# Peptides against a protein of PDB entry 7UQJ, part 61

Target 1, 160 residues: chain A of PDB entry 7UQJ
Amino acid sequence: PELYQNFNITPPRGVLFHGPPGTGKTLMARALAASCSSDERKITFFMRKGADILSKWVGEAERQLRLLFEEAKKHQPSIIFFDEIDGLAPVRSSKQEQIHASIVSTLLALMDGMDNRGQVIVIGATNRPDAVDPALRRPGRFDREFYFPLPDVKARFKIL

## One batch from the design tools (peptide; aimed at target 1 G59)

Design b2_p18_8_s3 (made by RFdiffusion4, then SolubleMPNN; from b2_p18_8, 10 letters changed)
Fold by OpenDDE base, seed 5:
Structure b2_p18_8_s3 (fold): chain B 160 residues (1-160), chain C 160 residues (1-160), chain D 160 residues (1-160), chain A 18 residues (1-18)
Amino acid sequence: as target 1 above (160 residues)
Amino acid sequence: as target 1 above (160 residues)
Amino acid sequence: as target 1 above (160 residues)
Amino acid sequence: MRADELERRERPPLTATL
């Protein structure tokens, strides 16, 4: 929120962090949540793994997504972080189970239903941006992408 | 062990680390194992993921749990760390598979069967404490809970 | 590459990092990639998870492995890091699906087909070396193994 | 079918993971 206010940019609803595993996507999402939290304005940080949402009972995954977005809306300002979102929203194939299609459609509807005025940011992290359903990468959803390169030697000495 | 001796506190058999993913639960469990290890007293650290125990053949999960507790008892002092324990011991529902009920009952029996004199500590880590079977959260099992908050900005500058 | 040149050792084609989870196997693989990268000689680091390769469509996992090895060969010098390789190449059982057998056989063939003159190193990481197909642990494949012990307290004060 | 989806179908998973 504050970073986007400082840049006079409409805050994206969704940000996709992509890059090789262990490039610090999860750490950066936490970093952003903490840096945007002040003593006056605590940001609530919700985190889910894509696979953990899929490991729910048939029909419970969609319910858990709805509950997550409702809870994030109740606790504004908030960040929803999906780690390994490619596990949750794999590219739709003609052979994809109806269940995965239902979960993806639920996530799409929840992202579309977020008020533009809501202080809820959704961050997806993936190692495989091409494995994420292209429908999630459209404007009004995950409309900004940040590449997390492997830390070069010189960059590593600044992070240690 | 030594930390609890210094505080004159009966060492918990089980400690539940809960909080958002990537808050360092796994790192802290390893930190505790290392900090309690001296040149004179090496602590053996056993680690399992809840999902990895469930990915075993039907009836092998219970056997693997028994073997793990026996091995931990052989290598005292020891720590058993269950990462993502909510994957191993989900809340019992009337619709939960008999297999999950068997694994949870086996884990309960193993925690109850630990000698109070045994130098075996069990650490469970979860992102969802409410998804862990309440029977595991009772005295004599996971009877202490530690919340891992998201690192606040001010706390982060001390960890970097 | 350079580390092995400095030691006058024939660079292994494959190195297996094994040890408890969060012992820094992934961090070390990244550290090695970074330390072997100079301003003159950038090492390309490819990373895959075993489970992420299995999450591909039947027949696509083998194709993704082939593409990965071809891309690594194109971007020499390179490192291919398989995190959780026991998820990709579990020990062959008589009950193992033909698909796992095909993926493992493809990985074996790709490791065997690497030119001894190729500047491609394959690093596998596992928490369970005994869960990795023994065929991968033979000479010319993962022929070197590095144990990642739990960091002792004294070793930890040197890494922090 | 994904190899993990097939593994979930052919291995009796201890969990009915979707």
Scores: peptide ipSAE 0.036, ipTM 0.178, DockQ to the pose 0.106
OpenDDE base, seeds 1, 2, 3, 4: peptide ipSAE 0.007, 0.012, 0.000, 0.026; ipTM 0.175, 0.182, 0.174, 0.175; seed 1 fails the geometry check

Design b2_p18_8_s4 (made by RFdiffusion4, then SolubleMPNN; from b2_p18_8, 11 letters changed)
Fold by OpenDDE base, seed 4:
Structure b2_p18_8_s4 (fold): chain B 160 residues (1-160), chain C 160 residues (1-160), chain D 160 residues (1-160), chain A 18 residues (1-18)
Amino acid sequence: as target 1 above (160 residues)
Amino acid sequence: as target 1 above (160 residues)
Amino acid sequence: as target 1 above (160 residues)
Amino acid sequence: SLADRLRREERPPLTASL
């Protein structure tokens, strides 16, 4: 309940953070995790990079996704943060994507299978929202999008 | 001597920087390299990403690690910084890890083989200390750990 | 014209940003893109990571590079930013680099094939300039280099 | 607040603009 109120989302919805790299998407996802954690209620933060799931787990990526969602449910309230989710779920454009298609289909099924009562939020970060499979961007999946603009030149010169 | 005094470590010990990504582990490793460099004594900073050693050097990763340690010894005082070291030395869990096991065994042997008189410090950065092979976290290897907490929400808004 | 004046480069030259990671290379490339954008003239910013081109597009990386340069030309004025370009164009050292050699040769041909009248700037960022194929660092390619030093310890503690 | 900043950057799904 409280976690979803803080995100103003209804389960099993995901949040897509999109915008140019270095705009603080990963930083925001973690600041959210920290801000929603109290002394009484620690949020478990799971992080995976999209490309790492594909590269490290060729032939087991689907199982690793299932295990990740199971662990997130076990340790709720929790956030699953996918960094570079376009690496995990690219837009289907080529025949060699059968592996990618299987992984995407598994992620879709896992998001669709989340109980409305679960305190698990999924955050996807991407630099290319158009490179994310549109099926992930539908209601009940990543149905909220937050744009992270490049900080204005003046704001950037403070980080340079 | 002086380099190890600055780190308050005894050779051949490594330092594990762990904590959430974007907490400045890589930045700290380099700030340390810069702070320990004087006009009279420049520290040579070698950096490798764990996953890059595996992906770029399939079948040569062991040789590349040996060459890295040799170069670091040749250019001492030096820091070898492994970013995402969990990519290089994942916890042994699957059969396809024979390559990973060989690379990890090589890294272990290289760390164990460092002369106590050498001015080479190894820093590993990871977001998942539990995903690093426990053999690397033993005394004489990565035996010092520094946790990099997420900057408080207020500190993060300065980076966003 | 104006874009190249702002970068002080002559087409079809590329700019190599080199220096330690977390020195703001990616941030600078984007600050440049933002600073060169006016209300009347928006710069299109294309970003790719070198390793991602290899890993995501095994057997299609050459085609993806061609498409990237075509899109950049179509949406000029534009910046193509390659993050970790040493991942795309490593120094040729091993026999398995036939794929890498083909990709590098394609990138060289694309850079050499840029019209002097095009408003496309290529920025490569690397942490290891010595790991970038020397052929890319020749005049007419990445012929300007900018070193990003580590911010002094005091400047870094503001980002930590 | 962090939540207020997120709310300012909230956009409808790009699939709703197609």
Scores: peptide ipSAE 0.026, ipTM 0.233, DockQ to the pose 0.024
OpenDDE base, seeds 1, 2, 3, 5: peptide ipSAE 0.000, 0.000, 0.000, 0.000; ipTM 0.278, 0.315, 0.345, 0.357; seeds 2, 5 fail the geometry check

## One batch from the design tools (peptide; aimed at target 1 K56)

Design b2_p19_1 (made by RFdiffusion4)
Pose (drawn by RFdiffusion4):
Structure b2_p19_1 (pose): chain A 160 residues (1-160), chain B 160 residues (1-160), chain C 160 residues (1-160), chain P 19 residues (1-19)
Amino acid sequence: as target 1 above (160 residues)
Amino acid sequence: as target 1 above (160 residues)
Amino acid sequence: as target 1 above (160 residues)
Amino acid sequence: SVLEEYEAELEEMMEVARS
């Protein structure tokens, strides 16, 4: 931590895995979750699949998001993996419903809002990165974007 | 106050921050929230978003908005910041649920019935200005619109 | 009435001010209410909004609308003004609430219950006319309309 | 800069609110 406090830098805490299907995005997230439970320092892994938070009550989806990010604040070493984040956080449009743009606006305020979110890494895997809201693809929330390509020759050899 | 009486004008009590992502809107709101809590006279900063307003009961979201504006009038030198205000106050539509048009109508009524002395300042950052209702963007509600642009060279030099 | 009843031209049951925002629709009703700054029993003016009638309870909104109309009949020559009538009478659909739908179902029955010797006029204002319910725009209701446009050059000169 | 200018306008509004 003193290395990051030596400068006035904050570590990048957001990655967006993107690429074609079957290229290793969920596998990499699974290996990262298995490695987080065996290094004996508790890095808590929060697994979220698509629009797991959608509810038929008004304001319960944004309340579930606020609770997920808060429980992430309770245990500082915590990680949030959003599998298929293009179904949870689509590009905000006026044509579609308000529950979607309201979830995207709550996610924007919880990732880089007025309050600091803590040591919470946020990972999102998507096959459609241009279905993610563009305000979610900037530093401070999903700083990095790992493109997982279809494997080249040496990589196919190594996989086989 | 005598200058604002000599000329027969009312000081603007509403600002709408708007601009591309990562251009300084939440940063300015955070710097103003820190400047509200330092000096000999205290300005009270009220931070809100769509999650701690939207409720699942009939007449509870507009009651939360009224409690916010009454509490801000009580602590009279005050700032109310609505972040991602297009999620809180979208363009009113008949093809949406009634809770969003009812929030926009309650917000219009509470802004048209403020102190009329420049005591409660309402600041909103929408990242997208078109998504917010045009009735809120007219002078009398959100008087000023600060465009936070992508920085040019001298501005990028100063930021770096 | 000694003059205007000679010719059998009936006064309107519902007149609708509609136009873009900031075009002076609330000013016309405020100026007609200052033309009610005259002596009593003539042109009693009631200023209501698309809010402050609708409540948590199930009967106070329709009971208060029936009472407003009864007080309007009590003082014979009277005007009821509904500012932001899309807040009181939105479009009834299957994303609509039940309390607003019953407010529309009572406002329609009260406007059809108004007699032919027209002594209560209901003026209503909106900035979005095709967001008020279609049933109040039928004959015998809000049928005469006043469009309030943005000002032209001479009108802007007079305003400045 | 644009941010310094807008910060000065907000400080002015704060002074009105403190009055």

Design b2_p19_1_s1 (made by RFdiffusion4, then SolubleMPNN; from b2_p19_1, 10 letters changed)
Fold by OpenDDE base, seed 1:
Structure b2_p19_1_s1 (fold): chain B 160 residues (1-160), chain C 160 residues (1-160), chain D 160 residues (1-160), chain A 19 residues (1-19)
Amino acid sequence: as target 1 above (160 residues)
Amino acid sequence: as target 1 above (160 residues)
Amino acid sequence: as target 1 above (160 residues)
Amino acid sequence: SRLDEIMKELNELLEIAKS
């Protein structure tokens, strides 16, 4: 923390998992939550789907995002995983409904408002990183990106 | 191609992947796309979910289907993968909204309108093949069906 | 069956698979269906998502649940798998819409109304067992619970 | 491995968040 402050570096708050769907992004996010959990340090894992936030919470999506971040903060250390985050945070340049712009703005504000010393990691998973609002991919937000390649044919045969 | 024409056989245009969800239908469709892609011949993979087409494109789902097929045709060789296609193409005998009937009709027309020589494969994934409109399961549409069995308990223990 | 009656024990009707999402609950439920299916005894697997029942069947969710249970009964032996059952059966103490309360009540009644000798198993999957209405977790309903731990990092590497 | 890299990075993030 102090090191990042001293160098005026915004600490990485969010991680973008991007890659083709079914590459295990959701699975990885959960693996990480489990692997970072010990008996002494249980990590609370919160999962939401971007499309679900829009569809289930018509008119309340912003409030539900706020509540999610508050709950995650209350249950530190925690991971918030947004699956299909491109469904929540489409590029603003698209002729998208005002609702998407508002939700994206709320998510931006929530990520910016996180105390950098808080033990809340946000993981966004997308299949289309370029369909995510670039504002979310800036420092202090989803500022680290991990590509999930398609498992090779060989890896897929092991899933069969 | 010529063999199918010579015998007046409608070439298989669509493949229905059916089987329990999480059996890797989506994963397989992508594996196939990857396997058929070489450095010399990259296959473009288009993925849509049936439910997403209905929910994200209220009133424009038909247009989005048309655009998808046009884009797939432009980027030949290509695979269009419809995940949860039963969400897009429910059985017509159900008292479904006119919107579903219209979308199904559009999908039928798009599949019928595909040049049989076009290098566009359509893969539909469903958990309920009998919940898909039978018109989609006719020759020239989803005329090949692949059952995705549940991975055996042994394979699943490797996923656990 | 008779053993449970003789001891006045409500036979386990439902199994709650709980654990972090992508731990293979859906996969396991299906595994079990496949493993219990033989050539002589095919188990019919019905899958629904809790959120889908609410969103796809606005105003008819209760009827669709009834039809699902009737269909499952007709196709015995069968498994009804509810994925994300916390989306269908949220805790009643939450300020949820009357519709959720009604759907939960319908599901309760359907589980209670199942002939204990019927070869219908109900599996609910949730990431939040405590977000499920406790009434569903009582004897004769989801009275067995299985925790799905996060697959260890090693198991996940096999999925990659 | 890529997973080890991700794990390392997430652990670093958690440590950074702890400090």
Scores: peptide ipSAE 0.028, ipTM 0.291, DockQ to the pose 0.357
OpenDDE base, seeds 2, 3, 4, 5: peptide ipSAE 0.006, 0.000, 0.005, 0.006; ipTM 0.403, 0.396, 0.369, 0.422; seeds 2, 3, 4, 5 fail the geometry check

Design b2_p19_1_s2 (made by RFdiffusion4, then SolubleMPNN; from b2_p19_1, 9 letters changed)
Fold by OpenDDE base, seed 1:
Structure b2_p19_1_s2 (fold): chain B 160 residues (1-160), chain C 160 residues (1-160), chain D 160 residues (1-160), chain A 19 residues (1-19)
Amino acid sequence: as target 1 above (160 residues)
Amino acid sequence: as target 1 above (160 residues)
Amino acid sequence: as target 1 above (160 residues)
Amino acid sequence: SLLDEIMAELRELLEIAKS
């Protein structure tokens, strides 16, 4: 924390999990929440799907995002996990409806507005990092990216 | 290849992965793509969800399917993976909207129109093979079916 | 069975699998179906997603639920698995549309109407047990609850 | 920080996944 302030470096707020579907991004985000939770320090895990925010909350998506971040702040330490974030935050250059631009703008503002001392981590998962609005991938937002490779076929056949 | 031609047998074009959700059909399709890819022979993997084609491409779904197959042909060897194909290709006897019938008809035509020499494999994944239009399950289409069993409960409890 | 009748205890009808997404609730439900199936006793597994019932069956959801339970009864021993049941059966106190109340009421009636001797098990899966209508969590309905913890990160990496 | 913990865990996990 202090190191980032001393060097005027915006601490990472968001982690982008990218990689193919079924690589377990969602399961990782939750496993991290569990592993970092102790009896003394319970991490509250909020999960939303990008597509669900658009479909379920037509006209209220921005408000729902605000409420989510407020709730996460109330329950810190917390993780906000956005599954399929490319569904929520498509590239602005796409002829996507103005609604997407507004939602993305809200998400950007919410990520920027988080106090760097806050114990709220945002994890975005996508199968298509290049379909995510580049503005989300900037410092202070999803500025750390982790690739989730496909399990080796052999590793997978140990599961099946 | 030659064996199928010599016996006038239509080579399998489509593989239907059927079995429960979470059995890793999607992950298998991707693992197959990865395992069959070498440095010399990269397999291009196209993935679409059946429900997404209907929802995201209202009025353009047929065109998007055509474009997908054209792109797959351009990038052969390729795999087209349709996840949740029962969402795209419901049984025609169901009082499903005319839109589904048109989309399914387009998919049928695209599968039929594939040159048997083409290195394009179509994998459909469904949890409900009986909900898939029987026309898709005929020779030259999804004529190979692979059941994805649930991992043994014991195998799963090694995961949990 | 007889033990529950003798003590005037309503046998469990529904099992609520709750826990984070990706913990394999769906996979467990199906694994249970597979493990309990023998050559002599095939268990028929019916799966529905809560959100799909609302979205796909606008105005017919109640009828579809009735048909599902009738079909499950016809094919007993059977499991009805409702994935994302919180999408189907939101808490009544929520300003949810009257449609949800009607659907939930239908589901309640169907669960209550099951003959305790019937070999139909209902499994509901949710990530949010507190978002499920409390009426569903009462005796004779989803009266057994199983928490699906996140697999330990180590356990998960044995899968990946 | 929670972030540092998560990042450490993620790094460890990614190393394990690469092995």
Scores: peptide ipSAE 0.029, ipTM 0.309, DockQ to the pose 0.148
OpenDDE base, seeds 2, 3, 4, 5: peptide ipSAE 0.029, 0.000, 0.022, 0.022; ipTM 0.443, 0.385, 0.228, 0.370; seeds 2, 3, 4, 5 fail the geometry check

Design b2_p19_1_s3 (made by RFdiffusion4, then SolubleMPNN; from b2_p19_1, 11 letters changed)
Fold by OpenDDE base, seed 3:
Structure b2_p19_1_s3 (fold): chain B 160 residues (1-160), chain C 160 residues (1-160), chain D 160 residues (1-160), chain A 19 residues (1-19)
Amino acid sequence: as target 1 above (160 residues)
Amino acid sequence: as target 1 above (160 residues)
Amino acid sequence: as target 1 above (160 residues)
Amino acid sequence: TVLDKIREELEKLLEIAKS
């Protein structure tokens, strides 16, 4: 708490976990949720896959995002984890993905609309940070990025 | 290098990791990539899910495979990891999966078209090796198979 | 044997693993399969993702479930693991998911139709136990529920 | 642990399925 006050560092609303798939992004998001949860302060963990929101809710994806953020706000402190967020928030300049512009705009608005006092952390995971709309990577949104490198041999022996 | 020359063993172009899901196939592929990468020789790791290629690129899956192999060739040494490859390369004899015959044919052609000097390793992962087209399992393609057994209780205690 | 006879406890046919994704539900299901398999008694592990059955087999999902249970019965002792079972068996009362009522009914019938002597265990995994049709959570179906909490920091250090 | 209980119950289930 104190260290964030001194450096005028706006506490990140969003964290982008990027790196190759199976580098433990989802596991990390979960472990963060667990580490920040105590018996007194249970963190509610909401997970959605970006592609699943689009595929399940064609035409209602915006509403589903709103509902997700409302639910997360209701159950504070909470973590919203978007797995494969590049599937949810493709680059708006891509002609093929222009249909998703409204969904990206909704996610942007939801992230911007979170009160700084809100105990809702948004974690996005992607294999392709460059496929995520740059607007999501701006300050006050996914403004922290964590690269998940491929585990080296030593890291592998720890996981296996 | 030398051991492969003496026994007329065509260096495998493809490795099939098979076994039940969550047995660490993806993690193994990643750890192989990491173990074979040095500071001097970084291996580029390309991952695709078989089902995701089909679902995201209906009608363009062939082109996406070509682009993937071209990109992998450009970034040699590289590993292409197909997760859930049975979703990409169903058995051609299955009437239900006949629509995928062209995609399988494209993958076959791409694997066959890799120069023996190409430093592109293809790893396919599946839960159902028998659902993978036998043509993919022929010499010069996925000609090495590694079974990933369910971790025994001891292996589980290492992963958990 | 004796303890189950005295308390009229129908041996569970199904186990619901619920909890946040990446809490090791899939890994647990696998480790259970492995722990229960010996050299003399190999357990066959069948895994399906609920959403994948729906997405791959639109209109044939019922038949695919039947085939899965038949195959599992043929290869006894076996475990059927449904990952993301809430994607397969949404709440029938949800107007948006009413199309899946037949699939849920098929799964119910298949679970009910398993002979008590059948060595087929069904494990369902979900992030949202409340999104799973309550009919699946009744005795003789997914009548055991295991919550997978987020691994604490210590569990994380073991997995990472 | 919850995991140990899960194991014990699953072992019991499998023992029952063996009998």
Scores: peptide ipSAE 0.010, ipTM 0.281, DockQ to the pose 0.277
OpenDDE base, seeds 1, 2, 4, 5: peptide ipSAE 0.007, 0.006, 0.018, 0.011; ipTM 0.239, 0.233, 0.363, 0.394; seeds 1, 2, 4, 5 fail the geometry check

Design b2_p19_1_s4 (made by RFdiffusion4, then SolubleMPNN; from b2_p19_1, 9 letters changed)
Fold by OpenDDE base, seed 5:
Structure b2_p19_1_s4 (fold): chain B 160 residues (1-160), chain C 160 residues (1-160), chain D 160 residues (1-160), chain A 19 residues (1-19)
Amino acid sequence: as target 1 above (160 residues)
Amino acid sequence: as target 1 above (160 residues)
Amino acid sequence: as target 1 above (160 residues)
Amino acid sequence: TVLDEVMAELQELLEIAKS
């Protein structure tokens, strides 16, 4: 939300940062959060890692997502950053698929339930946009996608 | 490379990027690689993840490290970036400790064997500098440490 | 400084970080500063915003620039980071052009007066490299330019 | 370029986040 109003852009509920590892997706999300924070209006930045949602929140991931969105709404303006959101995806097991499906379903519902007037931005970061559930990439969810290129050899010389 | 000459600092063989997740360590390393690449002098950027060294290179990590350093030397000027280098550290198992000790020992030897005149930079990134083997943080190894702070609220406003 | 010596690159007096907003230029500059700081050799990081130079330092910008460079030299090794250095540029008024011209002239003189052996790096960041006075982009000033791409959809995948 | 579009949109996001 906050990142869109200054430009008269309707805030997407979610922004997908995608690109190769080490392209600065997480950095950008943090930079965004800090850039949106004035002395008068501090942005609260919530960070979660997709793999941590599956591994650290085993059996509680859905509840933790709900709590995260509630906390983000409570501390608005806020950014919820999901790093490695593709890490919600099952790599190899039907059990991980079910866990993924439940977590993603919860995330979808939370993003769908987010008021467009709310000052909560959701940023997903992935190295594998194709591994992100297409349902998350629909309008009203991560409906803005931001590609983080590898700095090419020329651009790398320009970042040092 | 670019950050050292302005200060007349002898290039460390290794640079440790440390700081909270999503502070741009990996981005910085890639940015560094791109920034060091001219049309005449392309920097070859090698990226490995500490956890991948343990998990993907099971039983071959030491050999893969050697090959990586050889390839980096062959393609000099080059940057070897170890993302999540603390992911080489054992979390809880003696088996992981032994694997860690062997891999770290190999990395130490490779860094010690690197000619200071060589155009190979090693960048380690960690979210947990204290979880990086202190032997890696010695002079002639990762002897330059780079703290990537969370962009503070004010600094975030300035990064956007 | 640190990024140049490893590649035998003569330290530029100035480094221009350019790229679209939110590409991590300011984060990169801070990360660079933190990265150049060892326990033995702390890098002092000075940050100024181009717009602040015009707005907060009205009538004193030239003096504040001189003081900044003096302080940076006193606290060497140091990084002077000018965020939004294009914010020195007038967008629309002849009065802003005159202020810009005076400030830029002072900055040019300060960068020209910087000893290449000095441990002071100047980093300019801009979202609009074409809005940066071409005189600042000349050799011995911001003579190294660092493109911070938005990680475009494809290229972001390559930085991670 | 996709980069420019993404940069424009991130800039828009950034400027909005600044407000």
Scores: peptide ipSAE 0.016, ipTM 0.386, DockQ to the pose 0.156; fails the geometry check
OpenDDE base, seeds 1, 2, 3, 4: peptide ipSAE 0.015, 0.000, 0.000, 0.012; ipTM 0.307, 0.356, 0.373, 0.215; seeds 1, 2, 3, 4 fail the geometry check

